# Designs tried in a protein design run: peptides against a protein of PDB entry 6B4J. Part 98

Target 1, 315 residues: chain A of PDB entry 6B4J
Amino acid sequence: DITMQWYQQLQDASMQCVLTFEGLTNSKDSQAKKIKMDLQKAATIPVSQISTIAGSKLKEIFDKIHSLLSGKPVQSGGRSVSVTLNPQGLDFVQYKLAEKFVKQGEEEVASHHEAAFPIAVVASGIWELHPRVGDLILAHLHKKCPYSVPFYPTFKEGMALEDYQRMLGYQVKDSKVEQQDNFLKRMSGMIRLYAAIIQLRWPYGNRQEIHPHGLNHGWRWLAQILNMEPLSDVTATLLFDFLEVCGNALMKQYQVQFWKMLILIKEDYFPRIEAITSSGQMGSFIRLKQFLEKCLQHKDIPVPKGFLTSSFWRS

## One batch from the design tools (peptide; made by RFdiffusion4, then SolubleMPNN)

Design b1_p18_3_s3 (from b1_p18_3, 7 letters changed)
Fold by OpenDDE base, seed 2:
Structure b1_p18_3_s3 (fold): chain B 315 residues (1-315), chain A 18 residues (1-18)
Amino acid sequence: as target 1 above (315 residues)
Amino acid sequence: SLEITESLEEIREELRSL
């Protein structure tokens, strides 16, 4: 499967990255430990500062991240920090930065759906300038949310139940599996972030260049989902999340093809979702139903709430 | 312009070829 090969290649690249900076992470040297902590903060704090408040602030954050990745010194915690402080500094920062973007999907976007857009536009812009960061974003995303690939992990003989649950994206702590609502909330956040990334371009970049991971991947994701048997609650939830965030962009890009896809979802795929939906899972099902019906009736899919407008960039 | 069916079939074929 080409999709699974792609998944595995990204995971292998991520693992190789971890091995590359292992010397920095495992160092007992006090200076190396200090550098590691400074680099980790420099990579992650700017991402946590991303907000919907002002476009100017978002630009400052972007410039800081880009400067760090470019080997320039940046101010972090009152200190000058550079990836050149250690030979493994760049690999470490790229990995931690990518991890943090996905974590913001998992946490911030999960709780505040509108946060997807400012995070995504920065991630997209950084990806354009630093392709390795983009690959690492995908690797982290796919590992935490296999549904973003998409694929459904299967239980293998001899596998521990906890390991299988983790492969499915559940958090397992002290032999307690995460509650389904919390799991779906985290998965939703990551899918929404992904759906935002594939449609957004950093407005201060080279607009003539092709998006490094654009809407064609959104089309592929939908096609792949439709070729898979639905999972109870998961498929309805994530399909809604995806369409709510990037459906308008897909409509504009693919036009008649998009509407054919939407009709196929409603008339062919939706009954398959219904067949596996229990009475306790009707919430996600009904939400998807209402969304599809509204879009088909109005022949329009709304611009998602929180979409960045020209007024945001002038602020 | 690739019809959605062609696109889906192409994806299916790509998936089957692996």
Scores: peptide ipSAE 0.033, ipTM 0.668, DockQ to the pose 0.149
Fold by OpenDDE base, seed 1:
Structure b1_p18_3_s3 (fold): chain B 315 residues (1-315), chain A 18 residues (1-18)
Amino acid sequence: as target 1 above (315 residues)
Amino acid sequence: SLEITESLEEIREELRSL
């Protein structure tokens, strides 16, 4: 399976990255610990500052992240910080930055869906300039949300139940599995972030270049989902999240082909979702149903709430 | 109805090729 090979390659690259900066992370030296913390803050704080407030502020954040990744000194916590402070600094920063983008999907976007767009446009722009960060974003995303690949992890012989639950994307703390609603909320946030990334380009970059991970991956994602048996509650939830965020962009890109896909979803795939939906899971099912019916009736998919307009970039 | 059916089959084939 080509998709699973791609998944594994990204995970292997991510693991290799961790090994490359292990010296920095495991150092007992006080100066090395300080450098590590400074680099971690420099990588993650700008991402946490991303907001829907002003395009000018978003540009400042982008420039700071790009400067850091380019080996230039940046101000963080009142100190000058550079990846050149340690030979493993760049690898560490790239990994932590990518991890933080995914965490913003998991946390911020999960709670505030509109936040997907400013986070995604920065992530996309950084990915364009720093492909390794993009690969690490995918690796982190896929590990936390296997449905973003997409695949459904299977229970293997001898596997502990908790490990299987973690593979499915659940948080397990003190032998207590995360509640289903919280799980789905986090998965939704990550899928929404992904759906935003694949359609957005940083407006101050070279737009003539091909998107490093564009809408063709969105089409692939839909195709893969539709070729899989639906998973109870999960498929209906994430399919809605994905289509709500990037459906308009996919419609514009693929035109008639997209509408054929949407009809296939409604007429062929949706009954399969219904067949596995319990009475307690009807909420996600009904939400998807209403969305599909509305889109097909109006022959339009609305621009998602929070989509960045020209006025945002002038602010 | 027939046009929709033909279109669905074409899409199914395209999806299987991905």
Scores: peptide ipSAE 0.068, ipTM 0.743, DockQ to the pose 0.424
Fold by OpenDDE base, seed 5:
Structure b1_p18_3_s3 (fold): chain B 315 residues (1-315), chain A 18 residues (1-18)
Amino acid sequence: as target 1 above (315 residues)
Amino acid sequence: SLEITESLEEIREELRSL
């Protein structure tokens, strides 16, 4: 399976990255610990500062992240910080930055769907300039949300239940699995972030170049989802999230072919979702159904709430 | 089973034939 090979390659690259900077992360030296903490803060704080308020602030954040990744000193916590402070500094920062982007999907976007767009446009722009960060974003995303690949992890004989739950993307703490609503909320946030990344370009970059991970991956994702048996509650939820965020962009890009796919979802795939939907899960199913019916009826997919406008960039 | 074209190039070719 080509998709699973791609998944595994990204995971392997991520693991190799971790091994590369293990000396920095496991050092008992006080100076190394200080450098690690400074680099971690420099990588993650700017991402946490991303907001929907002003395009100018977003540009400042982008420039700071790019400067850090370029080996330039940046101010963080009142200190000058550079990846050159340690031979493993760049790899560490790239990994932590990518991790933080995915974490913002998992946490911030999960709670505030509109936050997907400013986070995604920064992530896309950084990915364009720093491809390794993009690969690491995918690795983190795929690990936390296998549905972003997409694949549905299967239980293997001899596997511990908790390990299977973690593979599915559940958080398990103190032998307690998270509630289904919290799980779906986190998965939704990550899928929404991904759906935003694949359609957005940093406006101050070279937009003549091909998007490093563009809408073709959105088409691929949908195609793969449709070729899979639906998973109860999950498929209906995430398919809605994905289409709500990037459906308009996909419609514009693929036109008639996109509509053919939506009709296929409505006529062929919905009955399969319905067949596995329990009474307690009807909410997600109904939401998806209503969305698709509305889109097909109006022959339009609305621009998602929070989409960045020209006025945002002049702010 | 549903078979949806994943290749962007194949999709482009299909659109050009439309």
Scores: peptide ipSAE 0.026, ipTM 0.657, DockQ to the pose 0.069
Fold by OpenDDE base, seed 3:
Structure b1_p18_3_s3 (fold): chain B 315 residues (1-315), chain A 18 residues (1-18)
Amino acid sequence: as target 1 above (315 residues)
Amino acid sequence: SLEITESLEEIREELRSL
């Protein structure tokens, strides 16, 4: 399975990255600990500052992240911080930055769907300049949300139930599994962020270059989902999230092919989703149904709420 | 890099065979 090989390669690369900066993370030296904390803050705080307020502020955040990744000193917490402070500093920052982007999907986008766009455009722009950060974003995303690959983890003989639940993306704390609604909320946030990343380009970059992980991956994701047996509640939820965020972009890019896909979902895939949908899970199914029916009726996919306009970039 | 075709149907068919 090519998809599973890709998944595994990204996970292996992520694990290798962790091993590379293990010296920094495991250091007992007070100076190394200080550097680690400073680098961690420098990598994560700018991402947390991303907002829908102004394009100029977003540019400042981008420039700060890019400067940090480029080995330039940046101000963080009133101190000058550089990845050059430690030989493993760059690897550590790339990893933590990527982790933070995914975490913003999991937390911020999950709660505020419109936040996907400013986060995604920064992530996309950074990915374009720093491909390793992009690979690490995927690795973190895939680990937390296997449905972003997509694949459905299987229970293996001898596996602990909690480990299986974690593989599915559930949080398990004190032997208590996360509630389904919270799980789906987090998964939705990550899928929405991903759907935004694949369609957005940083406006101040070299737009002549191909998107490092563009809309073609949207086709791939949809094709894979449609070739998989649906999961109860999960498939309907995430398919809606994905289409709501990137459906307009896919429509513009793939035109007739996109509409054929929507018809395929409505006529062929929906019955399969319905067959596994319990009465308590009809909400996600109905939401997807209504979305598709509306889009097919109007022959249009609306621009998602929060999509960044030209006026945003002039602010 | 995964070569991704622009054709949904081609992708679907390819992935179904996996």
Scores: peptide ipSAE 0.041, ipTM 0.686, DockQ to the pose 0.158

Design b1_p18_3_s4 (from b1_p18_3, 8 letters changed)
Fold by OpenDDE base, seed 4:
Structure b1_p18_3_s4 (fold): chain B 315 residues (1-315), chain A 18 residues (1-18)
Amino acid sequence: as target 1 above (315 residues)
Amino acid sequence: DLTITESLEEIREELRKL
């Protein structure tokens, strides 16, 4: 399976990256520890500062991240920090930056759906300039949310139940599995972030270049989902999240083909979701139903709440 | 894109088999 090969390749690259900066992470030297912490803060703090407030602030954050990745010194915590302070500094920063973007999907976007767009446009712009960061974003995303690939992990003989639960994307702490509602909330945030990334371009970049991971991947994702047996509650939730965020962009890009896909979802795939939906899971099901019916009735998908307008970039 | 249209038909066929 080409999709699984791609998944594995990204995971392998991510693992190799971790091994590359192991010297920095495992160092007992006080100076190395200080550098590690400074680099970690320099990589992650700007991402946490991303907000829907002003385009000018977003540009400042982007410029800081790009400067750091370019080997330039940046101010962080009142200190000058550069990836050149350690030979493993760049690999470490790329990994931690990518991890933080996915974490913002998992946490911030999960709680505030509109936050997907400013985070995604920065991630997309950084990905365009630093492809390795993009690959690492995918690796982190796929590991935390296999449904973003998409694939459904299977239980293998001899596997511990907790390991299987982790493969499915659940958090397991002290032998306690995460509650379903919290799990779905995190998965929703990550899918929404992904759906935003594939449609957004950094407005101050070279727009003549092809999006490094564009809407064609959104089309692929939908096609792959539709070719898979639906999962209880998960499929209805994430399909809604994806379509709400990038459905308008897909409609504009693929036009009649998109509507054929949407009809296919409503008429062929949705009944399969219904068949596996229990009475306790009707919320996600009804939400998807209402969304599909409204879109088909009006022959339109609304622009998602939080979509960045020209006025945002002038602020 | 004709390729995308062909893929939709393939998707329909696969869904009918399920």
Scores: peptide ipSAE 0.037, ipTM 0.684, DockQ to the pose 0.206
Fold by OpenDDE base, seed 3:
Structure b1_p18_3_s4 (fold): chain B 315 residues (1-315), chain A 18 residues (1-18)
Amino acid sequence: as target 1 above (315 residues)
Amino acid sequence: DLTITESLEEIREELRKL
């Protein structure tokens, strides 16, 4: 399976990255520990500062991240920090930065869906300039949300239940599995972030170049999802999340083909979702239903709430 | 004119190739 090979390759690359900077992360040297912490803060704090408030602030954050990744010194926590402070500094920063972007999907976007867009546009712009960060974003995303690949992890003989639950994306702490609502909330955030990334370009870059991971991957994702048997609650939730965020962009890009896809979803795939939906899971099902019906009725997919406008970039 | 069913089947087939 090509999709699984791609997944595995990204995971392997991510693992190799971790091994590359293990000297920095495992060092007992006080200076190395200090450098590690400074680099970690320099990589992650700017991402945490991303907000929907002003385009100018977003540009400053982007420039800071890009400068750091470019080997330039940046101010972090009142200190000058550079990836050149350690031979493994760049690899470490790229990994932690990518991890943080996905974490913002998991946490911030999960709670505030509109936050997907400013985070995604920065991530997309950084990915364009630093492809390795993009690969690591995918690796982190895929690991936390296998549905972003998409694939549905299977229970294997001899596997511990907790390990299977973790593979599915559940958090398991002290032998307690995460509640379904919290799980879906986190998955939703990550899918929404992904759906935003694939459609957004950093406006201050060379937009003439091809998007490093563009809408064609969104089309692929939909195709793959529709070729899979639906999962209870998960498929309805994430399909809605994906379409709400990038449906308008896909509609504009693929036009008639997209509408054919949407009809297929409504007429063929949706009944399959319905068949596996319990009474307790009707929330996601109803949301998807209403969304599909509205879009088909109006022959339009609304621009998602939080989509960045020209006025945002002038602020 | 393809029937709705034929159209859906065509779409399914196209998606299976992806």
Scores: peptide ipSAE 0.041, ipTM 0.722, DockQ to the pose 0.440
Fold by OpenDDE base, seed 2:
Structure b1_p18_3_s4 (fold): chain B 315 residues (1-315), chain A 18 residues (1-18)
Amino acid sequence: as target 1 above (315 residues)
Amino acid sequence: DLTITESLEEIREELRKL
């Protein structure tokens, strides 16, 4: 399975990255600990500052992240911080930065869907300049949301139930599994972020370059989802999230092929979702139904709410 | 011109290759 091989390769690369900076992470030296904390803050704080307020502010954040990744000193917490302060500094920062982008999908986008676009455009732009960050974004995303690959983790003999729940993407704390609504909310945020990344380009970059992880991966994701048996509540939720965010872009890119896919979803795949949907899970099902019917009726997919306009970049 | 049915079958075939 090519998809699973790709998944495993990314996980292996992520694991190797962690091993590479283990010296920095596990150091008992006070100076190394200080450097680690400074680098962690320098990598993560700018991402948390991403907002829909102004394009100029977004550019400043981008430039700061790029400068840090380029080995230049940046101001963080009133101190000058550079990845050159430690031999493992760059690997550590790349890993923590990628982790933070995914976390913003999991938390910020989950709560505010419109936040997907400013986060995604920065992530896409950084990925273009720093491919390793992009691979690490995928690795973190896939680990937290296997449905972004997509695949459905299976229970294996001898596996603890809690470990299986974690593999499915649930948070388990003190032997208590996360509530289904919170789980789906987090998964939705991550899928929406992913759907935004694959369609957005940083406007101040070289537009002649190919998107490092573009809409072709979105097409692949849809195809793979449709080739899988639907999962109760999850498939309906995430399919809607994905199509709402990137459906317009896919329509523009793939045109007639997109509409064929959408008809296939409506006529063939949707009944399979219906067959596994319980009365208590009708919310996501109905939402997907209404979306598909509206899009097919109007022969259009709306531009998603929060999509960055020219006016945003002039602010 | 392919009918809708033919078009759907084409998509199904492509999905099977994945």
Scores: peptide ipSAE 0.046, ipTM 0.714, DockQ to the pose 0.415
Fold by OpenDDE base, seed 1:
Structure b1_p18_3_s4 (fold): chain B 315 residues (1-315), chain A 18 residues (1-18)
Amino acid sequence: as target 1 above (315 residues)
Amino acid sequence: DLTITESLEEIREELRKL
């Protein structure tokens, strides 16, 4: 399976990245520990500062992240920080930055869906300039949310149940598995972030270049989902999340082809979701149903709430 | 009107071009 090979390659690259900066992470030297912490803060704090408030602030954050990745000194916590402070600094920062973007999907976007767009546009812009960060974003995203690939992890002989649950994306702490609602909330956040990334371009970059991971990946994602058996509650939830965030963009890009796909979802795939939906899971099912019916009736998919407008960039 | 099957095959074909 080409998709699984690609996924494995991403995970291998991510693992290799971790190995490259292991000296920095495992160092007992006080100076190395200080550098590590400074670099980690410099990489992650700007991402946490991303908000829907002003385009000018978003640009400042972008410029800071880009400067850091470019080997320039940046101010963080009142200190000058540079990836040049350690030979493994760049690899470490790229990894931690990518991890933080995905974590913002998992946490911030999960709680505030509109946050997907400012986070995604920064991530997309950084990815355009720093392809390795993009690959690491995918590696982190797909590991935490295999449904973003998409694939469904399988239980293997001899596997512990907890390990299987983790592979499915559940958090397991002290032998307690995460509640289904919290799991779906986190998965939703990550899918929404992904759906935003594939459609957004940083407005101050070279727009003549091809998007490093564009809407064609969204089309692929939908096609792959439709070729998979639905999972109870998961498929209905994530399909809705994906279509709500990037359905308008896909409609504009693929036009008649997109509508054919949407009809296929409604007429062929949706009954398969219904067949596996229990009475306790009707919420996600009904939400997807209503969304599909409204879109088909109006022959339009609304622009998602929180989509960045020209007025945002002028603020 | 394209059948669901024809529509699916068309979609699959377009996906192979991507």
Scores: peptide ipSAE 0.039, ipTM 0.702, DockQ to the pose 0.232

Design b1_p18_4_s1 (from b1_p18_4, 11 letters changed)
Fold by OpenDDE base, seed 5:
Structure b1_p18_4_s1 (fold): chain B 315 residues (1-315), chain A 18 residues (1-18)
Amino acid sequence: as target 1 above (315 residues)
Amino acid sequence: LDDFINYLNSLKVEELPS
């Protein structure tokens, strides 16, 4: 399976990255620990500062991240920090940065859907300049949200229940599994972030080049989903999230072909979702139903709330 | 619809429209 091969390759690359900077991570040397912490903060704090407030601030954040990844010194926590402080510094920063982008999907976007767009445009721009960061973003995303691949992890004989739950994307702490609503909320955030990344380009880059991970991957995602049996509650939830965020962009890009897909979803796939939907899951089901019906009726998918406009970039 | 389903199912990453 080509999809699973791709998944595994990204996971392997991520694991190899971790091994590469293990010396920095596991060092007991005081100076190495200091460098590690400084680099971690330099990589992650700018991402946490991303907001929907002003394009100028977003530009500053982007420039700081890019400078750090380029081996230039940046100010972080009142100190000058550079990846050159340690031979493993660049690999470490790339990994932590990618991880943080996905965490923002998992946390910030989960709570505030509009946050997907400013985070995604920075991630896309960084990915364009630093492809390894993009691969690591995918690796982190796929591990936390297998539905972003997409695939549904299967229980294997002899597997511990908790391990299976974690593979499905659930958090398990102190032998307690995460509540379904919180799980879906986190998955939604990550899917929304991904849906935003694949459609956005950093406006100050060379937009004449092909997007490093563009809308063709959105098309792929939908095709893969439609070629799978739906998963109870999850499929209805995430399909809605995905279409709400990138449906407009897909419509513009693929036009008639996109509408054929949407009709396929409504007429063929949706009944399969309905067949596995329990009374307690009707919320996500009805939401998807209403969205599909509205879009087909109006022959339009609305621009998502929070989409960045030219006025944002002038602020 | 069936033709489109078949088309979607046949798509590979390298064959996707861009």
Scores: peptide ipSAE 0.029, ipTM 0.631, DockQ to the pose 0.078
Fold by OpenDDE base, seed 4:
Structure b1_p18_4_s1 (fold): chain B 315 residues (1-315), chain A 18 residues (1-18)
Amino acid sequence: as target 1 above (315 residues)
Amino acid sequence: LDDFINYLNSLKVEELPS
């Protein structure tokens, strides 16, 4: 399976990255520990500062992240910080930065869906300039949300239930599994972030270059989802999330082919979702139904709330 | 239009652009 091979390759690369900077992370030296913490803050704080308020602020954040990844010194916590302070500094920063982007999907976007767009446009722009960060974003995303690949992890003989639950993306703490609503909320945030990344380009970059992970991956994702048996509550939730965020972009890009696909979803796949939906899970199902019916009736997919406009970039 | 309907009825998910 090509999809699973791709998944595994990204996971292997991520694991190798961790091993590469193990010396930095495991060091007992006080100076190394200080450098680690400074680099971690320099990588993650700018991402946490991303907001929907002003394009100018977003540009400043982007420039700071790019400068850090380029080996230039940046100010963080009142100190000058550079990846050159340690031989493993760049690998560590790339890993932590990618992890933080996915975490913002898991937390910020999960709670505030409109936050997907400013986070995604920065992530896309950084990915364009730093492909390794993009690969690590995918690795982190795939690990936390296997449905972003997409695939459904299978229970293997001898596997602990908790390990299987973690593979499915659930948080398990003190032998207690995460509640379904919280799980779906986190998965939704990550899928929405992904759907935003694949359609957005940093406006101050070289737009003549091909998107490093563009809308063609949206088609791939949809095709894979539709070829899988629907999973109760999960499929209806995430399919809605994906289409709400990137449906308009897919419509504009693929035109008639998009509508053929949407009709296929409504007429062929949606009944399969209905068949596995229990009475207690009707919320996600109804939401998807209403979305599909509205879009087909109006022959339009609305621009998602929070989409970045020209006015945003002039602010 | 009829050709389009026939196409939709024959469309496989694997045939979607990727």
Scores: peptide ipSAE 0.020, ipTM 0.591, DockQ to the pose 0.084
Fold by OpenDDE base, seed 3:
Structure b1_p18_4_s1 (fold): chain B 315 residues (1-315), chain A 18 residues (1-18)
Amino acid sequence: as target 1 above (315 residues)
Amino acid sequence: LDDFINYLNSLKVEELPS
């Protein structure tokens, strides 16, 4: 399975990255610990500062992240920080930065869907300049949200239930599994972020180059989802999230093919979702239904709320 | 629709449009 091979390769690369900077993370030296913390803050704080307020602020954040990844000193917490402070600094920062982008999907986008776009455009721009960060974003995303691959983890004989739950993307704390609503909320945020990344380009980069992980991956994702049996509540939720965020872009890119896909979803796949939807899960189902019906009726998918406009970049 | 379904089933990542 080519998809699973891709997944495993990314996970292996991520694990190898962790091993590479293990010396930094496991160091008992006070200076090394300080450097680690400074680098971690330098990598993550700018991402947390991403907002929908102003394009100029977003550019400043982007420039700061890019500078850090380029080996230039940046100001963080009132101190000058550089990846050159430790031989493993760059690998560590790339890993933590990628992790933070995914966390913003999991947390910020989950709570505020419109936040997907400013986060995604920065992530896309950084990915363009730093491909390793992009691979690590995927690795983190896939691990937290296997549905972004997509694949459905299977229970294996001898596996602990908690481990299986974690593989499915659930948080398990003190032997208590996360509530379904919270789980879906987090998964939604990550899928929305991913859907935004694959369609956005940093406006100040070389846009003549091919997107490092563009809409073709969105098409792949949809195709793969449709070739899988739907999961109760999960499929309806995430399919809606994905289409709401990148449906307009996919429509523009794939045109007639996209509409065939949408019709296939409505006429063939949707009944399969309905068949596995319980009365308590009708919310996600109804939302997807209404979205599909509206889009087909109007022969249009709206630009998602929060999509960055020219006025945003002039602010 | 059937043709499209068959098309989707046959798609490989490397064969997807850019």
Scores: peptide ipSAE 0.024, ipTM 0.598, DockQ to the pose 0.077
Fold by OpenDDE base, seed 2:
Structure b1_p18_4_s1 (fold): chain B 315 residues (1-315), chain A 18 residues (1-18)
Amino acid sequence: as target 1 above (315 residues)
Amino acid sequence: LDDFINYLNSLKVEELPS
């Protein structure tokens, strides 16, 4: 399976990255520990500062992240910080930065769906300039949300239940599994972030170049989902999230082919979702139904709420 | 629709439309 090969390659690259900077992370040297903490803060704090308030502020954040990744010194916590402070500094920063982008999907976007767009446009722009960060974003995303690949992890003989639950994307703490609603909320945030990344380009970059991970991956994702047996609650939830965020972009890009896809979803795939939906899970099902019916009736998919406009970039 | 389904099932990463 080419999709699973791709998944595994990204996971392998991520694991190799961790091994590469192990010397920095496991060092007992006081100076190395200080450098590690400074680099971690320099990589993650700017991402946490991303907001919908002003385009100018977003540009400043982007420039700071790009400067850090380019080996330039940046100010963080009142100190000058550079990846050149340690031979493993760049690998460490790339990994932590990518991890933080995915965490913002898992946390910020999960709670505030509109936050997907400013985070995604920065991530896309950084990915364009730093492909390794993009690969690491995918690796982190795929590990936390296998449905973003998409695939459904399977239980294997001898596997602990907790390990299987974690593979499915659940958090398990003190032998207590995460509640389904919280799980779906986190998965939704990550899918929405991904759906935003694949359609957005940093407006101050070289827009003539091909998107490093563009809408063709959205098309692939939909095709793969439709070829899978639906999973209760999960499929209805994430399919809605994906279409709400990037459906308009897919419509514009693929036009008639997109509408054929949407009809296929409504007429052929949706009944399969219905067949596995219990009375207690009707919320996500009904939401998807209403969305599909509205889009087909109006022959339009609305621009998602929070989509960045020209007025945002002028602020 | 059947043709489209067949198309979707045959899609590979290298053959995806842009």
Scores: peptide ipSAE 0.023, ipTM 0.617, DockQ to the pose 0.077

